# Peptides against a protein of PDB entry 6NYY, part 46

Target 1, 212 residues: chain A of PDB entry 6NYY
Amino acid sequence: KHFEQAIERVIGGLEKKTQVLQPEEKKTVAYHEAGHAVAGWYLEHADPLLKVSIIPRGKGLGYAQYLPKEQYLYTKEQLLDRMCMTLGGRVSEEIFFGRITTGAQDDLRKVTQSAYAQIVQFGMNEKVGQISFDLPRQGDMVLEKPYSEATARLIDDEVRILINDAYKRTVALLTEKKADVEKVALLLLEKEVLDKNDMVELLGPRPFAEKS
Target 2, 212 residues: chain A of PDB entry 6NYY as posed
Amino acid sequence: KHFEQAIERVIGGLEKKTQVLQPEEKKTVAYHQAGHAVAGWYLEHADPLLKVSIIPRGKGLGYAQYLPKEQYLYTKEQLLDRMCMTLGGRVSEEIFFGRITTGAQDDLRKVTQSAYAQIVQFGMNEKVGQISFDLPRQGDMVLEKPYSEATARLIDDEVRILINDAYKRTVALLTEKKADVEKVALLLLEKEVLDKNDMVELLGPRPFAEKS

## One batch from the design tools (peptide; aimed at target 1 I11 H32 D107)

Design b2_p24_2_s4 (made by RFdiffusion4, then SolubleMPNN; from b2_p24_2, 13 letters changed)
Fold by OpenDDE base, seed 3:
Structure b2_p24_2_s4 (fold): chain B 212 residues (1-212), chain A 24 residues (1-24)
Amino acid sequence: as target 1 above (212 residues)
Amino acid sequence: DEHLKKAKEYVEKHKWLGRAESRY
C-alpha cells in the first residue's frame, strides 16, 4: 500500500481537484481510460493493471497504472502488446464517439518512439534488417544519418506500418470487447477510481496467469 | 524518504511500461 501510494504520487503528481472538467470531457476521459484498461486486460504480454483513474493529476486528465514485470529483455510480441495498450485510449474514443481528441498526444508519442526503437535500435524489422542506430536526442546536432535517404524513407514507411498494425489490432480487440469498455467507463464515471478487484468483478479474472 | 526514492527509481525505470496517460 505505501509503495503503491508512493508510485501514484510519482506518476500522477499532485491531484488537481480544482480542475473541473465539463461533463462531456469527463465522459471522454472515462472511455479513453477504459480503453487502456480493457486493452491491457486482454493482451497477454501487457502488464497487469493496478489502478485506473479519471481524477486529473498534473498535466493528465486520467491514467491507467500497471505493475511492470522486472525484466531487462523485451520480445517483439511484448512491445506490440504494449503499443496496443497505449493506443487503447485513442481507439476507444474512435469506437464510442466517432471523433478523436488531443488526449492521445502523449500515447502517440510513446507509440512513435517505441516503433522507431524497434526498427532502428533493436533490428526487429525484416525490411530494414539487423541494424542498430542511436536515435537522435533532442538537442543533438543533426549528425549525418549513418544511412541513406532511401533507408530513411524505408524506416519511416515501416514505422507507419508497425503503428498501423498495432492500431488495427487494438481496434479489433476493443470492438470485440466493446461491452467491457462500456462497463469500465460507466463505473469510472461513478467511482472515478478503479482497482484490480473492480476489474475482476466487472470482467472476470484476467485470462492470463500472472507470471510471478 | 527511502520508499519515495525507490518508487521514483521504479517509475523512472519503468516509465514507458507502467502507465497509460490521457493528457488534454
Scores: peptide ipSAE 0.057, ipTM 0.679, DockQ to the pose 0.474
OpenDDE base, seeds 1, 2, 4, 5: peptide ipSAE 0.038, 0.026, 0.040, 0.052; ipTM 0.640, 0.649, 0.675, 0.681; seed 5 fails the geometry check

Design b2_p24_3 (made by RFdiffusion4)
Pose (drawn by RFdiffusion4):
Structure b2_p24_3 (pose): chain A 212 residues (1-212), chain P 24 residues (1-24)
Amino acid sequence: as target 2 above (212 residues)
Amino acid sequence: STNNTSITLETLEEELERTLEARE
């Protein structure tokens, strides 16, 4: 047990128990984190889940703890199910509320960086072609693009087609599983954390083979 | 205010780079 609190501390950050939220904020954060939980539960190539919390941990209001699959060859479908898990937060607080918040900003930075990487860096696109470029990092102040402007216009069109296909795939997921999202977040308001075991108590066994 | 997960942006970039090197 003392080891599992260390794995979580290093990955997650400091865990602020006293930084309380308003009752209309905890209702939002629970619906946001249940989106990450349920969409990560029903997708095939998404990571197995360890723990979902609504307690503020570091630069965040909620916290999700995953077990990333050690694999060296991501396919096209294995990256879409990672994207459809990340966008699941915004989708759940949009189905239930209608209001979208600024809490999904870091959920959208990971979707954007995982869309440029498929199109520009890998060869996962048809319109851009099988062309690889050295994509700049965050600490790399980009001087000039290694391609034209009409190509940059072609890239940013395809990223919008890619994320809005990941968005619609997740809206079609958390409406079919709309009641299961509400089951998860109402326990998150009661019990501020959820292990894997009490998600099996809610949702049954996960319907995919998972290696632990 | 924002939300946090175990899969950070830095971890994602390292995983994508490791996939690129495994293909090479």

Design b2_p24_3_s1 (made by RFdiffusion4, then SolubleMPNN; from b2_p24_3, 12 letters changed)
Fold by OpenDDE base, seed 4:
Structure b2_p24_3_s1 (fold): chain B 212 residues (1-212), chain A 24 residues (1-24)
Amino acid sequence: as target 1 above (212 residues)
Amino acid sequence: MTFSSSLTLEDLEAMLQKNLEARK
C-alpha cells in the first residue's frame, strides 16, 4: 500500500487537490476511465487493472493504472488488445455521450505510435513485410526515409487499417459491456478511486486467469 | 507499472467548448 502510493506519486505526480472538476467534467472523466478499465478487464492480453482514478494528477484528469507483465516480447494479439484498451476511454465517450472529445488525443497518439511500431519496427504486417526501420524521433531531421514513397503510403494505409480494426473491436466490446461501463463509471463518481477488488465486486472475477 | 493518463484539462475544456457550441 504505502510503496504503491509512493510509486503512484512519482509516476502520476501530486494529486492536484485544488482542481475542482465540474459535475459534467467529472462525469466525462468517469466514463472515459471506466471505458479503459472495462476494456482492460475483458481483453485477454490487456494488463491487469490495479487502480482507476478520476482524481486529477498533474495534467491528467483521471488515470487507469495497470500491472504490466514483465515481458520484453509482445505478440500481435497483445499489442492489439493494448491498443483497444487505450481506445477504451474514447469509445466509452462515444457510446455514452455521442461525442468524440479531444481528450482522447493522447490516447490516439499512443495508438498511432503503437500501430506504426508494429508495422515499421516489428514487421508485423504482411503487406509491408518483414522490415524494421527506426522511426524518426521528435527533433531528428527528417533523414531520408530508408524506404520509397510508395512504401510510406503503404505503411500509412496499413496503420489506418490496424487502428480502425482496434477501434471496431473496442466499440464491439464496450457496446456489449455497456452496462458494466456504466456501473464502473457510477461507482467512480461515488468513490473517485477504484481498485481491483472494487472491479471484482462490480463485474465479477476477471474472466482470464492471471498467468502468474 | 503502466500509467495511462487519460484526459487532460485542455482536452476537457476543448470538449466542453464544442458542446456549448453545438447547443447554440
Scores: peptide ipSAE 0.145, ipTM 0.704, DockQ to the pose 0.070
OpenDDE base, seeds 1, 2, 3, 5: peptide ipSAE 0.042, 0.032, 0.134, 0.160; ipTM 0.505, 0.475, 0.693, 0.700; seeds 2, 5 fail the geometry check

Design b2_p24_3_s2 (made by RFdiffusion4, then SolubleMPNN; from b2_p24_3, 10 letters changed)
Fold by OpenDDE base, seed 5:
Structure b2_p24_3_s2 (fold): chain B 212 residues (1-212), chain A 24 residues (1-24)
Amino acid sequence: as target 1 above (212 residues)
Amino acid sequence: MTFSSSWTLEKLEEELQKNLEARK
């Protein structure tokens, strides 16, 4: 209770009342955030949703807050589900509007980073093999690639395959749950903020037992 | 030199746009 309120105050203090979204923009944000929320709801290894909001905060037009699991080890399956959840906003926009907006740029960046990390840091790709090297941080001068140009091309191809697989999985999921995405989006447009209880009332209990 | 991955965010967005167009 107190910790949740503290996080809400830190996040709420960033509510710049300054950006009035146009009705169409607000609709886009609602369906985008609904896509994240529903994907997270029906993916076993996604973090449980705490709050979803379409109230602009700072640089974000909307956000979903999740309870992170204290986990030190991630499986390939867990990372895939997290990628799918991250793609949920873009996929929702595609399903409902047939368009791509700039709102998912940060999500695509996160997915790309995760895919590269799985292949080159965690050795999770059979074709590339059990390799592990540190990815350069933004701004680090990469003097030399620790791998050949042939390996670089292979990595890039396998990253594409992994992202496309996650995308297809997300499309399949949100197409199956299209009615649920719409319910969440419409309720977001009405209430602007939803919590876990709102989601339970709307969609029923999450099908995965919250491992406490 | 920034880590020149062939899959920049821009290239990924282009790929997703192509996929969207192919489904329409």
Scores: peptide ipSAE 0.241, ipTM 0.795, DockQ to the pose 0.029
OpenDDE base, seeds 1, 2, 3, 4: peptide ipSAE 0.033, 0.062, 0.110, 0.015; ipTM 0.477, 0.629, 0.679, 0.424

Design b2_p24_3_s3 (made by RFdiffusion4, then SolubleMPNN; from b2_p24_3, 13 letters changed)
Fold by OpenDDE base, seed 3:
Structure b2_p24_3_s3 (fold): chain B 212 residues (1-212), chain A 24 residues (1-24)
Amino acid sequence: as target 1 above (212 residues)
Amino acid sequence: MTFSSSESLESLEAELEKNKKALE
């Protein structure tokens, strides 16, 4: 209660009503955020949803807040489910509107970074093999790659395969749960902010036991 | 303009704290 109210006050105080979204934009945001929320609800290795909002904040038009588990090690399966959750917004836009927007730019950046990290840092790809290279930092001129142009092409191909597999998995999930995405999106348009209890009322209890 | 920050509670709190400081 007091912690939620403190978060709401910090959150509400930063609700700069600075961006009045057009009704169609607000609808797009609601379905985008509903896609993230529903993907996170039905993916075993996704973090539990705490809050979803379509109130614009800073550079974001909406957001989903999750309770992270204190974990230092991630499996390939956990990273895949996180990628699917991150793609949930873009996939929802495709399913409901038949069009994609620029709103998923940060999500696509996160997914791309995760895919490259899995392949070139964590050695999680069988074709590329058990290699680990540092990813270029922002502003580092990558003058010389520590691998051949053939390896570079292989990495780029396997990154695309991994992202496409995550995308297809997310499409399958949100297509199966299409009615649930619609329920969440419609309630977001009404309330602007949903919590875990709203999600339980709409969808039933999350099918995965919260590891306490 | 990005739609969603799927942010951990910690990253969202950190961003909120940065935004709060930028508003002061």
Scores: peptide ipSAE 0.089, ipTM 0.592, DockQ to the pose 0.218
OpenDDE base, seeds 1, 2, 4, 5: peptide ipSAE 0.035, 0.049, 0.024, 0.065; ipTM 0.562, 0.560, 0.513, 0.535

Design b2_p24_3_s4 (made by RFdiffusion4, then SolubleMPNN; from b2_p24_3, 10 letters changed)
Fold by OpenDDE base, seed 4:
Structure b2_p24_3_s4 (fold): chain B 212 residues (1-212), chain A 24 residues (1-24)
Amino acid sequence: as target 1 above (212 residues)
Amino acid sequence: MTFSSSYTLEKLEEELQKNLEARK
């Protein structure tokens, strides 16, 4: 109990019981989090969902908690599925509301960072090649790029391609599973918090065996 | 790494305000 609360506090911050979401705001958050949850459920290499909540915590209006795999090495396929899961909220909002909200900005940032890391740090792109450069961290004065402007343009193009591929994959998945996203969103609006058992009851068992 | 998707209130409020203004 205390350890779970500590993890929740680190992930979501302190519950701001004082933040009253408007019904439309709460609906947006519910469908956003449902998108993450369903994407994570049906992507083989996504981390298993532990908890999804639309109760505002700290700076977040909703959160999904995943069990981190004790994995130090990630394949390109695993990173792609994680990108898709991260895009699940935005894609859900697009499917159900036909609009993009600023709520997905942090998800887009994470996806963008992952894409750059795959291409520039991990050498996972065939066009760019087997290169590994340190990405400037936010706040690092990048004095000189270790590559040409032509290479920089190529990297930017390949990052966009990778993100677009992840986006298209997520759109295809959540369109196929649209009814499941709606079920999860509606149940979130009712219960505000769902766990793995709620997801199993609602969607059936996760189609991928959890590595015990 | 616990993946936390955080929808920020500030961003949501900004989007809702923009949408309300666009409908007006």
Scores: peptide ipSAE 0.040, ipTM 0.623, DockQ to the pose 0.047
OpenDDE base, seeds 1, 2, 3, 5: peptide ipSAE 0.024, 0.024, 0.023, 0.023; ipTM 0.536, 0.462, 0.544, 0.563; seeds 1, 2, 3 fail the geometry check

Design b2_p24_4 (made by RFdiffusion4)
Pose (drawn by RFdiffusion4):
Structure b2_p24_4 (pose): chain A 212 residues (1-212), chain P 24 residues (1-24)
Amino acid sequence: as target 2 above (212 residues)
Amino acid sequence: STESQEERLKEIYENSRSAHMAPP
């Protein structure tokens, strides 16, 4: 047990128990984190989940703890299911509320950087072609693009087609599973954390083979 | 180009360890 609190502390950050939220904020954060939980539960190539919390941990209001699959060859479908998991947060607080918050900002930096990487760096696109470029990092102040402007126009169009196909895939997921999202978040308001076991108590066994 | 792709795969792996909701 003392080891599992260390794995979480290194990955997650400091866990602020006293930084309380308003009752209308905890309602939002629970619906946001349930979106990460349920969409990560029902997708095939998404990571197995360990723990979901609504307690503020580091630069965040909620926290999700995943077990990333050690694999060296991501396919096209295995990256879409990681995108559809990440976008699940905005989708759940949009189905239930209608209002969208600024809490999905770091959820959208991951979707954006995992879309440029498929199109620009890998060869996962038809319109751009099988062309690889050295994509700048965050600490790399980009001087000039290694390609034209019409190509940049072609890239940012395909990123918008890619994320809005990941968005619609997740809206079609958390409406079919709309009642299961509400089951999860109502326990998150009661018990501020959920292990894997009490998610099996809610949702039954996960319907995919998972290696642990 | 192969080493840059391996480093990006490692970054995607590390980013998939957790998810946070940003405060206002």

Design b2_p24_4_s1 (made by RFdiffusion4, then SolubleMPNN; from b2_p24_4, 14 letters changed)
Fold by OpenDDE base, seed 5:
Structure b2_p24_4_s1 (fold): chain B 212 residues (1-212), chain A 24 residues (1-24)
Amino acid sequence: as target 1 above (212 residues)
Amino acid sequence: MEEHRREVIEELRESSRSRRIAPP
């Protein structure tokens, strides 16, 4: 309890109980976080869910906490499942509300960064090939790109393809599991916080054995 | 196991933050 609260303070900041979300915003957050939670539940290479919350913390309106595996090596398939889990919130909003919100900005940033890293740092794209360039950090003078403008355009196109493929995969998954997303969202609106046991009660055991 | 779990928990990545965008 005290340790989890300390971690929650470090990660999320202090619960600002002072920020009352409007009921419609709270509903949007519940379905957004349910999308992440359900995507993570049914994706093999997603990290195990520990907690999902719609209680605002710091600048976050909701969050899902996962137990990260200490992994130094990632496969293309693992990175794709992580992208899909990260897109789960945006996809849930689209499926249930027919509209998208600004709530996914951080998720889209993470997905974009992952996609560029896969293509230009990890050499994981067949068209771009076995290349590895340092991505300009925020604040580094964009030194001359070590590749042509044509290569830059190819990279941008392949990034869009990769993100769109992850998005389509997430849409397919959460459409299949639509009833599960709704169950999680409704229970979040009631309890505000769900743990792994609540998810097991709602969805059954996670299909993938937790590598202990 | 518990100590290693503790270090891994300190690296608890908030996977998703639905951020409040400051109103433009």
Scores: peptide ipSAE 0.086, ipTM 0.694, DockQ to the pose 0.099
OpenDDE base, seeds 1, 2, 3, 4: peptide ipSAE 0.069, 0.065, 0.064, 0.086; ipTM 0.673, 0.663, 0.673, 0.675; seed 2 fails the geometry check

Design b2_p24_4_s2 (made by RFdiffusion4, then SolubleMPNN; from b2_p24_4, 15 letters changed)
Fold by OpenDDE base, seed 1:
Structure b2_p24_4_s2 (fold): chain B 212 residues (1-212), chain A 24 residues (1-24)
Amino acid sequence: as target 1 above (212 residues)
Amino acid sequence: MEEQRKRTIEELRESSRSSRIAPP
């Protein structure tokens, strides 16, 4: 208990038990986090879910925690599944509410960063090719781009394509698993926190062998 | 086991965080 709470404090920040979400906001968060949880459950290369919570912590309204693999090399397929998992919250909001919220900003930032890295750092896009550029760090003067404006436009287009493909994949998955997202969201609204065992009880065993 | 657990804890990334954004 105390050790888990300490870990949760380090990861999630201080539990702001004082942030009372409106019931509708709490519902939105529950479905958002359920989207992440279910996407992560059914994506082979997603990290295994450890915990999902709709208890506000620090600046977050909810969170999903995953056990990362000790992995230094990522495939394009692995990065795609991670993008899909990261989009799971936004997609769940769209599927269930027909509206999107600001809650996905950090997710979209991560997805955007991953997409750019895949294209301009890892050479994972066939149209852009086997290139690797340093992305300007926040605060670096945008030094001369080592590529033309035409290449910049191509990069931007291929980033959008990659993100949209990940988004569509996530929509397809969570639409197929819509009932599972609902089950997780409803249980989140009841328990506020779910662990891996709760997910197994709801959804059955994760269909992918966890590399022990 | 404990070092792996510590590394696992440090590597426990919040993969998803529903952020409260101050309204613009």
Scores: peptide ipSAE 0.081, ipTM 0.679, DockQ to the pose 0.107
OpenDDE base, seeds 2, 3, 4, 5: peptide ipSAE 0.070, 0.074, 0.073, 0.034; ipTM 0.660, 0.656, 0.654, 0.621; seeds 2, 3, 5 fail the geometry check

Design b2_p24_4_s3 (made by RFdiffusion4, then SolubleMPNN; from b2_p24_4, 16 letters changed)
Fold by OpenDDE base, seed 3:
Structure b2_p24_4_s3 (fold): chain B 212 residues (1-212), chain A 24 residues (1-24)
Amino acid sequence: as target 1 above (212 residues)
Amino acid sequence: MEAHRERVIEELREANRSSRIAPP
């Protein structure tokens, strides 16, 4: 208990009890976080859910916390499942509200960065080939790209394809699990915070063996 | 003990993929 609370405080920051979300915003956050939680629950290579909350903390309106895997090597499949989990919030908003919000901006940034890294750093795209270039860091004036404008266009196209494939996979998953997303969202609106045990009680055991 | 706690906290900070809905 004390150790978990200390970790929560270090990671989540102080609960901004002063940020009162409007009921409709709180509902949007609940379904967004439920989308992440359910996607992470049913994706094999997603990290195990520790906690999901709709209580604003630091710069976030809600959050899901996951236990990272102690691994240094990632497969293409693992990176795809992580992209799908990261898209889960946006996809949930689309499925339940028929609209998208600005709430997924950080998620879209992470997905975009992951897609570029897979293609240009990890050589995981067959059309671009087995190349590895450093991505420009924020503030590095990369004056010269180590590849042609034709290759740049190809990279951009393959990034869009990869993100769209991850998006479609997430839509399929959360559409199949729509009732589970709603259960999680409704319980979040009631309790504001759920842990792994709440998720097990609500959805049953996660279908993947936790690699201890 | 403290160095291990800091490492676990740092690993948890790096690893705490908080999906955060950032306000605009």
Scores: peptide ipSAE 0.024, ipTM 0.532, DockQ to the pose 0.289
OpenDDE base, seeds 1, 2, 4, 5: peptide ipSAE 0.031, 0.028, 0.028, 0.024; ipTM 0.603, 0.598, 0.535, 0.532; seeds 1, 2, 4, 5 fail the geometry check

Design b2_p24_4_s4 (made by RFdiffusion4, then SolubleMPNN; from b2_p24_4, 15 letters changed)
Fold by OpenDDE base, seed 1:
Structure b2_p24_4_s4 (fold): chain B 212 residues (1-212), chain A 24 residues (1-24)
Amino acid sequence: as target 1 above (212 residues)
Amino acid sequence: MEEKRRETIQELRESNRSRRIAPP
């Protein structure tokens, strides 16, 4: 009762403002950004959350800001957790709405780029092996790939496997933390901006020691 | 440490920006 009324007040309070986003779009963004925030909170190798916002800025509908680590060397596990955090928005949309939006395009691009880099630049895939090829830069003529079409297919398959594994990991995490995603999303709909302290108040302290 | 943290905060990776993509 009180929780439903709070939801209705938050939803109904959103109807009156000439918002750049329709209430349903703003709700989608809130759950999307909550997915990123919660994934980043519960993933060990994710960067610490600084801020999450559903205030549209330019072409961006929402964003999560993290404290970058001064880190030059990334492990496979660290890259996986970063992929999971990046997928958190898409996964949250799926879990809460049973539908996906175009909002995750930039996230999927980043995940795709990371997966290809892991496999073809960092040698992090056992089937492809310890190889390193330069990915074509934007504007480089795609010269002949230094590998066979069979290797190209293997790379594409292993990229898909890696992304799907990250996706499944994120689904498992955000399903376990579904109530936390909802708390963050609802508070985002109310405050539009959350910081680390808001997250600590909602979720408790981050379960991983902040790297000093 | 705090100053480096401030400079590193300027490179705040907007890690996840949900962009309004114009419908194709």
Scores: peptide ipSAE 0.079, ipTM 0.693, DockQ to the pose 0.106
OpenDDE base, seeds 2, 3, 4, 5: peptide ipSAE 0.080, 0.055, 0.067, 0.070; ipTM 0.685, 0.680, 0.688, 0.697; seeds 2, 4 fail the geometry check

Design b2_p24_5 (made by RFdiffusion4)
Pose (drawn by RFdiffusion4):
Structure b2_p24_5 (pose): chain A 212 residues (1-212), chain P 24 residues (1-24)
Amino acid sequence: as target 2 above (212 residues)
Amino acid sequence: SVLSHSNTSTLTPEEIVENTSAAL
């Protein structure tokens, strides 16, 4: 047990128990984190889940703990299911509320960077072609693009097609599973954390083979 | 105000690109 609290502390950050939220904020954060939990539960190539919390941890109001699959060859489908998990947060607080918040900002930076990487750096697109470029990092102040402007126009169009296909895939997921999202978040308001076991108590066994 | 509702233990795209490959 003392080891599992260390794995979480290094990955997650400091866990602020006293930084309370308003009752209308905890209701939002629970529906946000349940989106991550349920979409990560029903998708095939998404990571196995360890723990979902609504307690503020670091630069965040909620926290999700995943077990990333140690694999060296990501396919096209294995990257879409990672995107559809991340976008799940926004989708859940949009189905239930209709208002969208600024809390999905770091969820959208991971979607954006995982879309440029498929199109620009890998060869995962038809319109751009099988062309690889050295994509700048965050600490790399980009001087000029290694390609034209019409190509940049072609890239940002395809990123918009890619994320809005990931968005629609997840809206079609958390409406079919709308009631299961509500089951998860209502326990998150009662018990501020959920292990894997009490998610099996809610949702039954996960319907995919998972190696632990 | 600007808030962040999520913090996750998933790998970032940069870490994925540094340690993996991709295929169709």

Design b2_p24_5_s1 (made by RFdiffusion4, then SolubleMPNN; from b2_p24_5, 14 letters changed)
Fold by OpenDDE base, seed 5:
Structure b2_p24_5_s1 (fold): chain B 212 residues (1-212), chain A 24 residues (1-24)
Amino acid sequence: as target 1 above (212 residues)
Amino acid sequence: MEISYSTSSLPSTEEIIENSSFAN
């Protein structure tokens, strides 16, 4: 309990017990988090879910905790499934509410950063090729790009393709698993916090063997 | 204050970049 709470504080920040969400906002958060959770559950290369919460912490209205992997090397397939899992919240909002909110901005930032890194740093795109350029860090003045404007346009196009592919994959998955997303969202609204056991009870065992 | 729906325990892209090099 105390150790878990310490980890939760590191991930999400301090619990905001005084944060009052309107019922419709809390519903939106629940379906958003359920989208992340279910996407992660049914994606082979996604990290196993440990906990999902709709209790506000720090700047977040909810959070998901995944099993930490002592993994240093990531495959293209792993990065794609992580992108899909990250898009799960936005896609869930679209499927259930027919609208999108500003709450997914951090998810979109993460997806964007991952897509650029895959193409520009990891050399994972066939059209751009096996190149690796340092991406500007937050606060760095980008004075000159180490590649031509034609290459810049190609990178931008391939980033868009990658993100759109991840988005479409996530839409297909969560549409297929729509009933499961709803089960998780409804239970989140009741319990506010779900663990792996709750997910197993709702959805059955994760269809992919946990890499021990 | 920037408000987001979700935070994640997943490593950031920056962390992946920093930790994935064989040359470290």
Scores: peptide ipSAE 0.308, ipTM 0.804, DockQ to the pose 0.463
OpenDDE base, seeds 1, 2, 3, 4: peptide ipSAE 0.293, 0.286, 0.290, 0.291; ipTM 0.797, 0.795, 0.794, 0.794

Design b2_p24_5_s2 (made by RFdiffusion4, then SolubleMPNN; from b2_p24_5, 16 letters changed)
Fold by OpenDDE base, seed 2:
Structure b2_p24_5_s2 (fold): chain B 212 residues (1-212), chain A 24 residues (1-24)
Amino acid sequence: as target 1 above (212 residues)
Amino acid sequence: MNVSYSVSSEPSTEEIIENATFTK
């Protein structure tokens, strides 16, 4: 318990027990987190979910904890599934509420960053090609892009395509698993925190072997 | 305060970039 709490504090920050979400917001968070959880559950290359919570911590209204992997090399497929998992919250909101909230901003940022990295750093896009450029770090002078404006446009287009593909994939998945998302969301609203065992009880065993 | 719904324990893209090298 203490160790888990310590990890949770490191990941999510301090519990904000004083931050009482309105019931509708709490519902939104629950379905959002359920979207992440279910997406991760049914995506082969996503990391196994350890814990999902709708208890506000630090800057987050909820959190998902995944099994740490000592992985240095990521495949395109892995990155895509991670993107899909990251989009799971937004997609869940769309499926269940027909609306999107600002709560997914960080998720979208992460997805955007991943997409750009895949295209301009990892050379994972066939149209852009085997290029690798350093992305401007926060605070770095925007040095002149080492590529043409045409290439910049191509990159932007391919980033959008990649994100949209990930989004569509996530929509398809969570639409198929809509009942599971709802089950998880409802259980989150009841328990506020779910662990892997809760997920197994609710959804059955994860269909993919945990990479040991 | 930009409130996000979820905090993930997953490695950031930055971490992936930094660690994704065959040459040590």
Scores: peptide ipSAE 0.318, ipTM 0.812, DockQ to the pose 0.480
OpenDDE base, seeds 1, 3, 4, 5: peptide ipSAE 0.311, 0.296, 0.300, 0.317; ipTM 0.801, 0.794, 0.796, 0.806; seed 1 fails the geometry check

